# Designs tried in a protein design run: peptides against a protein of PDB entry 5TUV. Part 64

Target 1, 107 residues: chain A of PDB entry 5TUV
Amino acid sequence: KEVIDRLRYLKAEIEDLELKERELDQQKLWLQQSIKNVMDDSINNRFSYVTHEDICNCFNGDTLLAIQAPSGTQLEVPIPEMGQNGQKKYQINLKSHSGPIHVLLIN
Target 2, 107 residues: chain B of PDB entry 5TUV
Amino acid sequence: AQECQNLEVERQRRLERIKQKQSQLQELILQQIAFKNLVQRNRHAEQQASRPPPPNSVIHLPFIIVNTSKKTVIDCSISNDKFEYLFNFDNTFEIHDDIEVLKRMGM

## One batch from the design tools (peptide; aimed at target 2 P62)

Design b2_p30_1_s1 (made by RFdiffusion4, then SolubleMPNN; from b2_p30_1, 11 letters changed)
Fold by OpenDDE base, seed 5:
Structure b2_p30_1_s1 (fold): chain B 107 residues (1-107), chain C 107 residues (1-107), chain A 30 residues (1-30)
Amino acid sequence: as target 1 above (107 residues)
Amino acid sequence: as target 2 above (107 residues)
Amino acid sequence: MNITYTLGPGSVWQGSHPSYDIKPHHLKVL
């Protein structure tokens, strides 16, 4: 009796959560589109940059690489695996579909 | 009893996903604000200087920052069209997106 | 599972950013 009631309650709640999740997904899509529209504006796009100084002020790193690429560029970091020499492989894969990738050494 | 436990696990899973999506929405709002602030900063700076910055002195969005030690050896393989990059590191590295940079800049 | 990310407006990392220990600088273009 108590178990049956709990099951009914849980099923109903899960359905409500599904609706909430779909709502959030839609809100995300709308917000992403809004951001895209703002960034793609000709004036905003012209001023959408940071300086080398900006980057240097943000990090105390030994080596800083800035990788600029077109929107939609895919980044992949494989799980480190042992190489032939017994050393772990640390790797970044980048693939653009709309334009060239630019790499800058900051320091 | 087992079905009840399974549904409770599913419920918790959905609640966590919803929480994550809510957080993502908040981050997207902050992204938009940070971007607008960046644009205003740059517009004002160029107005005061009466000139745009040198082309090679700025990094246009979108970009990522890779931070690694000065001792890290980085090998980069590039496709002919510069659409694909493969980075190999002999040690660990950190990746930061442009949004994190804007946050660190106080935008 | 490999860590993946798409650059661009509205992009959100799925989970935490990849982080490994960093050491001194050397860049070689192949």
Scores: peptide ipSAE 0.322, ipTM 0.882, DockQ to the pose 0.286; fails the geometry check
OpenDDE base, seeds 1, 2, 3, 4: peptide ipSAE 0.291, 0.252, 0.305, 0.285; ipTM 0.878, 0.875, 0.879, 0.878; seeds 1, 2, 3, 4 fail the geometry check

Design b2_p30_1_s2 (made by RFdiffusion4, then SolubleMPNN; from b2_p30_1, 13 letters changed)
Fold by OpenDDE base, seed 4:
Structure b2_p30_1_s2 (fold): chain B 107 residues (1-107), chain C 107 residues (1-107), chain A 30 residues (1-30)
Amino acid sequence: as target 1 above (107 residues)
Amino acid sequence: as target 2 above (107 residues)
Amino acid sequence: MNIKYTLGPGSKWEGSNSSYDISDHHLKVL
């Protein structure tokens, strides 16, 4: 009796939650498309940049490399392993498929 | 009774997923706002200066920032077409994406 | 083993799991 009522309630709630989850999924897709459209806009694209000062204000005391990479660029970071000289290898591998990569030394 | 417990577990699982998706959606919203703020800032700055910034003085999105000690030795190998980069560091480094930078900038 | 990321729409790097100290938008290589 009480168990049956509880089961019915839970099933109904789960159904509602499923609908909510699908709604959120749809909203995410729409927002992602919106972001893409905004970023791909010619005017926005023209002004989609940060300055050296911006970067320096975000990070201090270290060497900073700014790497401009097109969408679809692949970033690979090997797990540091001991090299021939006993030093760990710290590496970054970048591969672009849609355009050149640009690197700027900030400081 | 066991079925009731199973449904309660499922309900809780769905609630957690919904919470996560809501959080992700909010993050995307903030990203879009940050980008729009960046564009607005840059448009205003260029209007005041009556000229665009020098080409190599800015970093266009999308980009990443590599942060390492000033003592770190960095070696870079670049393909002819600049589609492939290999960075070697003799010490640890950190990578930050443009979204994090915009957050740090307060956009 | 290497961690691999791909830059997706919205400047989002998505990739494999790693033992590195990784946050949403930050990777520490130690």
Scores: peptide ipSAE 0.321, ipTM 0.880, DockQ to the pose 0.691
OpenDDE base, seeds 1, 2, 3, 5: peptide ipSAE 0.055, 0.070, 0.064, 0.115; ipTM 0.845, 0.849, 0.849, 0.839; seed 1 fails the geometry check

Design b2_p30_1_s3 (made by RFdiffusion4, then SolubleMPNN; from b2_p30_1, 12 letters changed)
Fold by OpenDDE base, seed 1:
Structure b2_p30_1_s3 (fold): chain B 107 residues (1-107), chain C 107 residues (1-107), chain A 30 residues (1-30)
Amino acid sequence: as target 1 above (107 residues)
Amino acid sequence: as target 2 above (107 residues)
Amino acid sequence: MNITYTLGPGSKFQGSNPNYEIKDHYLKVL
């Protein structure tokens, strides 16, 4: 029947799409690793920085903190909830697994 | 008929995810180009200055930028090894990653 | 749910909540 044929067609197409999605996921991982390798190259790593001026040109009017950490460092921002003092909690949690975290006040 | 409709919805969902993943791959390529441009800029600048910038005047990748009001009180708790940080703010804040910064810089 | 981010290439802010304004490379806590 028409419906049965359509079902078979859709199932086959979805199977192809599943393969395509997995392929794209692998490509993403590959590209991420490739970029990491380029960034970790000794020469590139030496020059992989921005200046205070660069940051100030991108932002204005407020306090700016620069937080540098190793690749893979995990950042978490909890949902703002009321604290014991009656105000919302605004937090950033950082956890590095491979090296120290550095914080700079830009302005 | 209902099964056919369900598969059509799933098909469209997968197609949209695939499209998004393709765009993400394109962005990764652009990020790599931006990084390359940054490295070249810094190499050229240091060659002209005949010296590297002072150690505390630059922010090494990867990094994030925290932007908050000048009136915001910031407290920071740091582990002994500097692998863990807890930031507390008494007001709202924004976070921008290095990718956004490079985009704003025109890299 | 909390917003999460892992430093590195291809990273983006993960999660959704009315208490946040979220883009791939930008987060605002409301």
Scores: peptide ipSAE 0.698, ipTM 0.913, DockQ to the pose 0.864
OpenDDE base, seeds 2, 3, 4, 5: peptide ipSAE 0.089, 0.050, 0.069, 0.053; ipTM 0.847, 0.842, 0.851, 0.843; seeds 2, 3, 4 fail the geometry check

Design b2_p30_1_s4 (made by RFdiffusion4, then SolubleMPNN; from b2_p30_1, 11 letters changed)
Fold by OpenDDE base, seed 5:
Structure b2_p30_1_s4 (fold): chain B 107 residues (1-107), chain C 107 residues (1-107), chain A 30 residues (1-30)
Amino acid sequence: as target 1 above (107 residues)
Amino acid sequence: as target 2 above (107 residues)
Amino acid sequence: MNITYTLGPGSVFQGSNPDYDIQPHHLKVL
């Protein structure tokens, strides 16, 4: 009796949690779109930048690359593999679907 | 009994994911606030300077920052349309997104 | 599994690998 009742209760609760999770997923998408709309506003877009000074103040002086790309640009970092010379290969792949990528050397 | 335990584990897994998603929603709100603060800062700064910053002195959102040693050799392959980039490093690196940078800036 | 990230609001680094220190907004290759 107790086990069967517990199973029914747990199954019902899991279904409710699934609905809640889907609701949160939709809210996330809505908020992301809302933020994009705010960022794409002509006035906000004009002022949506950081300076070289801002970046330099955030980091302690190693080589810094700034990569600006359109929203939705995909970044991939493959698992490092051994190269032909016995050195590990470290890579970053970037793919944009809506515009060019721009790279700046900060220091 | 075993089925009940399996469902309890699944329930807990879902509860944890829901908690994470709720936290992500709160972070999105904070990101929106940080963005608005950035825009206000830049508007005020340009008003005081009576001019916009030079085009190559700023980094527009969205962006990422790649940090690596000064000794790291970096090679870059670019597609003709600049929609695809491949970076090769001979050593380890770190990547920071624009959200982390804004946090470090205190926005 | 490769580590992935999509530029835009609410994006986080995704994936799991012992050769990486993966945080939501920071990736370190080890």
Scores: peptide ipSAE 0.733, ipTM 0.913, DockQ to the pose 0.849
OpenDDE base, seeds 1, 2, 3, 4: peptide ipSAE 0.706, 0.252, 0.311, 0.732; ipTM 0.914, 0.866, 0.869, 0.913; seeds 2, 3 fail the geometry check

Design b2_p30_2 (made by RFdiffusion4)
Pose (drawn by RFdiffusion4):
Structure b2_p30_2 (pose): chain A 104 residues (1-83, 87-107), chain B 106 residues (1-49, 51-107), chain P 30 residues (1-30)
Amino acid sequence: KEVIDRLRYLKAEIEDLELKERELDQQKLWLQQSIKNVMDDSINNRFSYVTHEDICNCFNGDTLLAIQAPSGTQLEVPIPEMGQKKYQINLKSHSGPIHVLLIN
Amino acid sequence: AQECQNLEVERQRRLERIKQKQSQLQELILQQIAFKNLVQRNRHAEQQARPPPPNSVIHLPFIIVNTSKKTVIDCSISNDKFEYLFNFDNTFEIHDDIEVLKRMGM
Amino acid sequence: KHHINSEELLELEEDEEFDFGTGFILKLLV
């Protein structure tokens, strides 16, 4: 039949696709690890910053609010319901205080 | 028969997912070289100048919140711990450290 | 995702939670 070996063919490709994903899952997991190791060198943390000019060049006009918090800080944004609509940002930081810079 | 329809849908799924994974994989590489160059760029600027800590500098990780000039922004801290509440009377946008690094080149 | 517009939450059917940026965890509530 046309269908029974449309199966055997498809069932012979997905393992290549399955192993390709396993490989891609391993590559991503120790690429992420190599990224964590670089951003926590003490020397590299020293220069891991951006200036006002950089932000202004990438955001034309308006009011800009820069919010800095430690890693793992959670940011929750609810739906714009009505109660006047509510536009709000819920910020939860367990590892430390947050720093807010008003960009001009 | 429906074991044929199930695997064709599953195949495309795996394909569409394996493709997206290869995309975030190079984006993660781009994230590292952008970070490395950003660090190298800041070291070079310090040899021609040190900028003060609370001003003119934003440390990673961070977010950028963009809204209109006529928008009022309120900051509230309550009795509950480890909580921050920002209110806007109008719409806003949130951008990440990764995207700003891309917009500035590397 | 690299940016979020607050108006985009009207088009969501479900909550979304993912890594956002180098160190933020973003949750979009419906």

Design b2_p30_2_s1 (made by RFdiffusion4, then SolubleMPNN; from b2_p30_2, 12 letters changed)
Fold by OpenDDE base, seed 3:
Order: structure tokens, then C-alpha cells, then sequence
Structure b2_p30_2_s1 (fold): chain B 107 residues (1-107), chain C 107 residues (1-107), chain A 30 residues (1-30)
């Protein structure tokens, strides 16, 4: 029947899709490693920066905080909740495990 | 058959995941290109200036940008080792990662 | 996602986490 044929076709297609998905997963891992290697290169690392002007050209009219932190630093933004004073809490939590965090005010 | 319907749902689910993963891979490729372009720009700029930029005039990767109104009051609690930061805002803010900045810079 | 507004968290009703240098993807948490 058409149903049996469709089932067979779908199963075969899903198998092919599984292979494709695994291929993409591996490609992602390889590309991520490639990016890491490029960024960790001594020469590239030295030149891996933006200027205050770069930031100001991207954003305007606001207070800008530039936060530089080591790779692996964790950032958390809790849901804004009502504080004890009846004010909403807008918060950012940062935790580094490998080095100090640096904050610059950009005006 | 119900089995056929289940497989069709699964097929569509996998197709969507594959599409998403392909998009993510493209994003990573663009990130790598942007980074290389950034390095090239900075390297050329320093060659022309015959000096590196002042240490506090640049923001090294990885970084984030937090923008908020100039009227926003920002409170920051910092650990002694500067490994932990707690930012409190009395108003809304936006967070942008370094990739977003590089995109806006046209890298 | 490379940018987020704090007010968007109210609509999402989820916390957001981000790891520096780990693909630059924000993760929503309940």
C-alpha cells in the first residue's frame, strides 16, 4: 500500500537526515576549534581589540559600559523582579574563573 | 497510519534542526572572517602609527557592551580579586556581545 | 542572539546566561 511505501521512504529519509545532522555537528566542533586557534594565536591575540571610537560609532546617546573578561567568564541576567523597595531589579552578574574582569566607561 | 504521521513529524523536526545548524555554521564562518578582518585592520593601523594604542584606549576580545540611559544609576559591587562583578541598574539596559559589535563595525 | 534588552526578559520570563568566548550565544533559563 501507499502507506507502507511512505513509511519505508520516511524511515530511509530520516536515516539520511541523521547522518547529515551528525555531519553538521562535527563541522561545528571543527569550526569552533578553528576559531579558538585563530583567536589564541599570539599575533592575532595582540590585535584582537576594538577602540572606543569603534564602540561609539556602533552606539550613541547612552551610557556605555565595556566589559572585558577572560573566556569562560559567566554572565547572568536575572529576570527583573520587584525589589524590597518596590523597585524592579535590573541586574547583571559576572563571574570569572581565570582572571580579572575589566570595565571601561565609554562616553 | 499513526506511525506515518509520527515519522513525518520527526522528519520535519530534523529538517528544521538541520536548517538551524546550517545557519549557525554560517554565523561562525562570518565570525571568523570578521575577527580576521579586525586583526588585519589593527595590524595595519599600528604599522602606520608605528606604535600600539594606549592600553586603556582599547577593548580586547572577548567583551560585551552594556548600554543604558544616561539617567540610569549604576551600582557595581566588585570582589577583591575582581573575579566577580554585580551590576545593579535602576532602569533597563541592553547587552551586546563582541560579535554584534564587529557586525556593526562592518568587519 | 548577540543582543538582548533587559525588558525582553520580562516577556520571556526566563533568565539569560552568557559565557564569554563560548560562541557568543545567550542561554535562557527558567
Amino acid sequence: as target 1 above (107 residues)
Amino acid sequence: as target 2 above (107 residues)
Amino acid sequence: MHSIKSEDLLNLKEDVSFDFGSGFNLTLKV
Scores: peptide ipSAE 0.364, ipTM 0.893, DockQ to the pose 0.484
OpenDDE base, seeds 1, 2, 4, 5: peptide ipSAE 0.351, 0.363, 0.322, 0.347; ipTM 0.893, 0.891, 0.891, 0.893

Design b2_p30_2_s2 (made by RFdiffusion4, then SolubleMPNN; from b2_p30_2, 15 letters changed)
Fold by OpenDDE base, seed 5:
Structure b2_p30_2_s2 (fold): chain B 107 residues (1-107), chain C 107 residues (1-107), chain A 30 residues (1-30)
Amino acid sequence: as target 1 above (107 residues)
Amino acid sequence: as target 2 above (107 residues)
Amino acid sequence: MHSFKSEDTLSLTEDISFNFGSGFKLTLKV
């Protein structure tokens, strides 16, 4: 009796949660599109940058590389493997499909 | 009884996913706000200076920051069209997204 | 502005692949 009632309640709640999750998924898509539209605006795009000072203020005094690439550029970081000399290989692979990649040494 | 327990586990799983998605939506909203603040800052700064910043003094979005030790040796292979890059490091490094940078900047 | 470290730095446990401008939030340590 009590178990049956609990089962009914749980099933109904799960169904409501499914609806809520789908709603959130849709909201995410809309928000992502909104962000894209804002960033793609010609005026906003013109002013979409940070300075060397901005970067230096965000990090300590280690070597900092800034890598700018077109949206959609693929970045891959493989698990480090041993090289020919026994040294681990730490790598970053970049592949752009729509424009050149730019690299700046900050410090 | 076992079915009830299974449904309770499923309910909890869905609740956690919903919570995560709600958090992700909030982060996206903050990203959009940060971007708009960045644009406004830069527009105001250029108005005050009566000139745009030098071309190689700024990093345009989207970008990433690579942070590594000053002792790290970095080698880079680049394609002729600059569409493909391969970075090799002799030591560990960190990668930071532009979103994190904007957050650290207080945007 | 003051420099600080991210508290949610993730260590690389598998090959990572992502796209620029995807809207992800990630700090990787290799």
Scores: peptide ipSAE 0.306, ipTM 0.880, DockQ to the pose 0.150
OpenDDE base, seeds 1, 2, 3, 4: peptide ipSAE 0.303, 0.303, 0.126, 0.298; ipTM 0.878, 0.877, 0.865, 0.879; seed 3 fails the geometry check

Design b2_p30_2_s3 (made by RFdiffusion4, then SolubleMPNN; from b2_p30_2, 14 letters changed)
Fold by OpenDDE base, seed 5:
Structure b2_p30_2_s3 (fold): chain B 107 residues (1-107), chain C 107 residues (1-107), chain A 30 residues (1-30)
Amino acid sequence: as target 1 above (107 residues)
Amino acid sequence: as target 2 above (107 residues)
Amino acid sequence: MHSFKSEDTLNLTEDVSFDFGSGFNLTLKV
């Protein structure tokens, strides 16, 4: 009796949660599109940048590379493997599909 | 009884996913706000200076920051069209995306 | 403006791939 009632309650709640999850998924899509539209606006795009000072204020005195690339550029970081000389290989692979990649040494 | 336990596990799983998705939505909202604040800051700064910043003094979105030791040796292979890059490091590094930078900037 | 470390730093445990402008809010240590 009690178990049956609990089962019914749980099933109903799970259905409600499914609806909620789908709602959140849809909201995410709408928000992502909104962000894209805002960033793609010609005026906003013109002012979509940070300065060297901004970067330096965010990090300590280590070597900093800034890599700018078109949206959608693919970045790959493989697990470090041992090289021929016994040194681990630390790598970053970048591939753009729509424009050139720009690299700046900040410090 | 076992079915009840299974449904309770499923319920909890869904609740956790929903919580994660809600958090992700909040982060997206903050990203949009940060971006708008960045644009406003830059517009105001250029108005005050009565000129745009020099071309190589700013980093346009989207970008990433690579942070590594000053002792790290960095080698880079680049394609002729600058669409493909391969970075090799002789030591560990960190990658930070533009969203984190905006957060650190207080945008 | 002040420097700080992100709380959600991830250590590389598998090959990672992501796209520029995808909105990950990522800090990756290799």
Scores: peptide ipSAE 0.432, ipTM 0.894, DockQ to the pose 0.148
OpenDDE base, seeds 1, 2, 3, 4: peptide ipSAE 0.432, 0.418, 0.376, 0.171; ipTM 0.893, 0.890, 0.895, 0.859; seeds 1, 4 fail the geometry check

Design b2_p30_2_s4 (made by RFdiffusion4, then SolubleMPNN; from b2_p30_2, 12 letters changed)
Fold by OpenDDE base, seed 5:
Structure b2_p30_2_s4 (fold): chain B 107 residues (1-107), chain C 107 residues (1-107), chain A 30 residues (1-30)
Amino acid sequence: as target 1 above (107 residues)
Amino acid sequence: as target 2 above (107 residues)
Amino acid sequence: MHSFNSNDTLNLTEDIEFDFGSGFKLKLKV
């Protein structure tokens, strides 16, 4: 009796969890669309920026590159490989499909 | 008994996924709030200054930040249309997205 | 993931792609 009752309880709970997971998936999609709409608004887009000071306050002691690109830009980072002189090469590949990429040296 | 154990494992897997999805949803909410706060800050700042910032003094979303040692040598190859960038580093680097920057800014 | 270190790709067995930031697609290549 106890095992059978436990099985029934678990099956019912799993069904409820399935519904909850689908609900969360839908909420995520709605929120993602909401964020996109807010960011794409012309007024919000006009003010969607940070300053050099903002970046400098967030990072210290290193060379900083700021790379601005259109939404959908692909950022590729391959596994480091050995160069001709036996030195490891670290690489970043950027590819945009809808507009130019802009790079700023912060410090 | 074995069926009960299997269902308990499945239940736990679903609970973990739900927990992860709830966390992701909270993260998205915070992203939206941070963006709205950024926009409000910039609107107020421009009102106080009675002018927009200079074009090359700000970084528009979406962007990323690449940081590396000041000793790192960086080479960059750019396509003619600026749709493709190839960066080569002689040492390790870190990449941070704009969401991380907004968090560090306290938005 | 909101930050990435170049050394984190050393143990990859296959390419991984995911959203990064508010508009990027990050692809880690083997």
Scores: peptide ipSAE 0.628, ipTM 0.913, DockQ to the pose 0.880
OpenDDE base, seeds 1, 2, 3, 4: peptide ipSAE 0.242, 0.232, 0.222, 0.052; ipTM 0.878, 0.876, 0.877, 0.852; seed 4 fails the geometry check

Design b2_p30_3 (made by RFdiffusion4)
Pose (drawn by RFdiffusion4):
Structure b2_p30_3 (pose): chain A 104 residues (1-83, 87-107), chain B 106 residues (1-49, 51-107), chain P 30 residues (1-30)
Amino acid sequence: KEVIDRLRYLKAEIEDLELKERELDQQKLWLQQSIKNVMDDSINNRFSYVTHEDICNCFNGDTLLAIQAPSGTQLEVPIPEMGQKKYQINLKSHSGPIHVLLIN
Amino acid sequence: AQECQNLEVERQRRLERIKQKQSQLQELILQQIAFKNLVQRNRHAEQQARPPPPNSVIHLPFIIVNTSKKTVIDCSISNDKFEYLFNFDNTFEIHDDIEVLKRMGM
Amino acid sequence: SKLLATINLDFSVESHLQFEELNEKLKELS
């Protein structure tokens, strides 16, 4: 039949696709780990910053609010319902205080 | 027969997912070289100048909130701990540290 | 109130993509 070996063929490709994903899952997990190791060198953390000019060059006009918080800080944004509509940002920081810079 | 329809749908799924994973994989690489160059760029600027901490500097990780000039922004802290509430009377946008690093080059 | 998105502020691509999806959803609902 045309269908029964449309199966054997498809069932012979997905394992290549399955192993490819396993490989891609391993590559991603220790690429992420190598990224974590670089952003927590004490020397590298010393220069892991951006200036006002940089932000202004990438955001034309308007009011800009820069919010800095420790890693793992959670940010929750509810739906713009009505109650006047509500546009709000719920920030939760357990590891430390947050720093807010108003960009001009 | 439906064991044929199930695997063709599953195949495309795996394909569409494996493709997106290869995309985020190079984006992660781009994230590192952008971070390395950003660090190298700040070191060079410090040899021609030190900028003060609370001003003119934003440490990673961070977010950028963009809204209209006529938009009023309120900041509320309550009795509950580890909570921050920002209110806007109008729409806004949130951008990440990764995207700003891309927009500036590297 | 129902939540539109919950995002962890980490130096990661997954958080960045969640921000892009959040902004698209806010433009659609605006």

Design b2_p30_3_s1 (made by RFdiffusion4, then SolubleMPNN; from b2_p30_3, 14 letters changed)
Fold by OpenDDE base, seed 5:
Structure b2_p30_3_s1 (fold): chain B 107 residues (1-107), chain C 107 residues (1-107), chain A 30 residues (1-30)
Amino acid sequence: as target 1 above (107 residues)
Amino acid sequence: as target 2 above (107 residues)
Amino acid sequence: SEILASITLEFSIDTSQKLKELNKKLKELS
């Protein structure tokens, strides 16, 4: 039956797609490691920074918070809801487990 | 019949994931290029100035940026060890990482 | 309160995508 043939074809294709996805996962891993190696290089690390001007130029007129936190820091944003004073609340929760968080205000 | 439909849905799901991962690889390549360009820019700038920038004038990677309207009121509470931060906003905000910032900088 | 987003900051492409999704959700709710 045509349906049976289609099933066989789909199953075979899905197997091929699984292989392709695994290949892409490996490529991603290698590329991420390459980037890490470049960034961790002593010379590159020394010059791996942006200026306040750089940031301000990207967000003209906005109030900006620059946050430096250890890898693994948990960031949570609750669903905005009305507060007791009738004003809608927007919130960010940060929790680090390995070190202090550093915050800079840029305005 | 129903099995065929289920497999077709799964096939499409996998195809979409593969497409997303291919896009991620492209973004990673761009990230690496942007970082190298940033390093070269900073090296050249410091050579011209014959000095490094003041320590409080730059933001070292990695970081995230929270941007909001200049009219937004921001309140912040910090734990004693600076491991936890709670930010309250009276308006909406956006959060961007250093990868996005470098893209906006044209690196 | 129900959480809109919970993201572990890894400073990776995965984190970048999650932040973009968060921004989109916040925009939709505003």
Scores: peptide ipSAE 0.716, ipTM 0.920, DockQ to the pose 0.757
OpenDDE base, seeds 1, 2, 3, 4: peptide ipSAE 0.710, 0.711, 0.714, 0.711; ipTM 0.917, 0.917, 0.918, 0.918

Design b2_p30_3_s2 (made by RFdiffusion4, then SolubleMPNN; from b2_p30_3, 13 letters changed)
Fold by OpenDDE base, seed 3:
Structure b2_p30_3_s2 (fold): chain B 107 residues (1-107), chain C 107 residues (1-107), chain A 30 residues (1-30)
Amino acid sequence: as target 1 above (107 residues)
Amino acid sequence: as target 2 above (107 residues)
Amino acid sequence: SKILASITLEFSIESSQKLKELNKKIKELD
């Protein structure tokens, strides 16, 4: 029957796709580890920075906050609500669990 | 027939996941290349200057950038341990991480 | 009280994508 043949075909294809997905998962894992190793290298870490000029060139004309926060920092943005003065308030909440947060203002 | 339909849905779901994972792998590769280029740039720059940049003139990875209009009023509340920050804006803003910034820098 | 977005900063591709989505949502509120 055509349906039976289709079922067999689909099952076989799904099995192949499962193998492919696992392969990609492993590749991602290895690549992520490679990136971490490169970034954690003492020499590379020493030079892992951008300048104010770099940032300004990316976002010209704006006020910029550069926030150095460790990985794992929680960022929350609530739905804007009306403030006491009748204007909408936009908010960012940051909570770090592994280290202090450092903020630089770039004008 | 219902089983066939279920498998077809599953097949499509897996194909989409595989496509997404392939895209993410490419992004990771670009991220690694960008970081290496950044390090190389900074090493060369410091060699030419014969000194490291001033501490407050650079932004060390990892970081995020918050950009908003020059007219935006920003209020910040900070915890004593600097682990928690609350930013209030009277207008909209954007948030970008170091990965996005490195892309915009052309690294 | 309601949260527009809650993102754990992993400095990964996934968290980066979430930030892009957040930016879009914020812009729509303007």
Scores: peptide ipSAE 0.699, ipTM 0.916, DockQ to the pose 0.774
OpenDDE base, seeds 1, 2, 4, 5: peptide ipSAE 0.696, 0.692, 0.693, 0.699; ipTM 0.915, 0.914, 0.915, 0.916

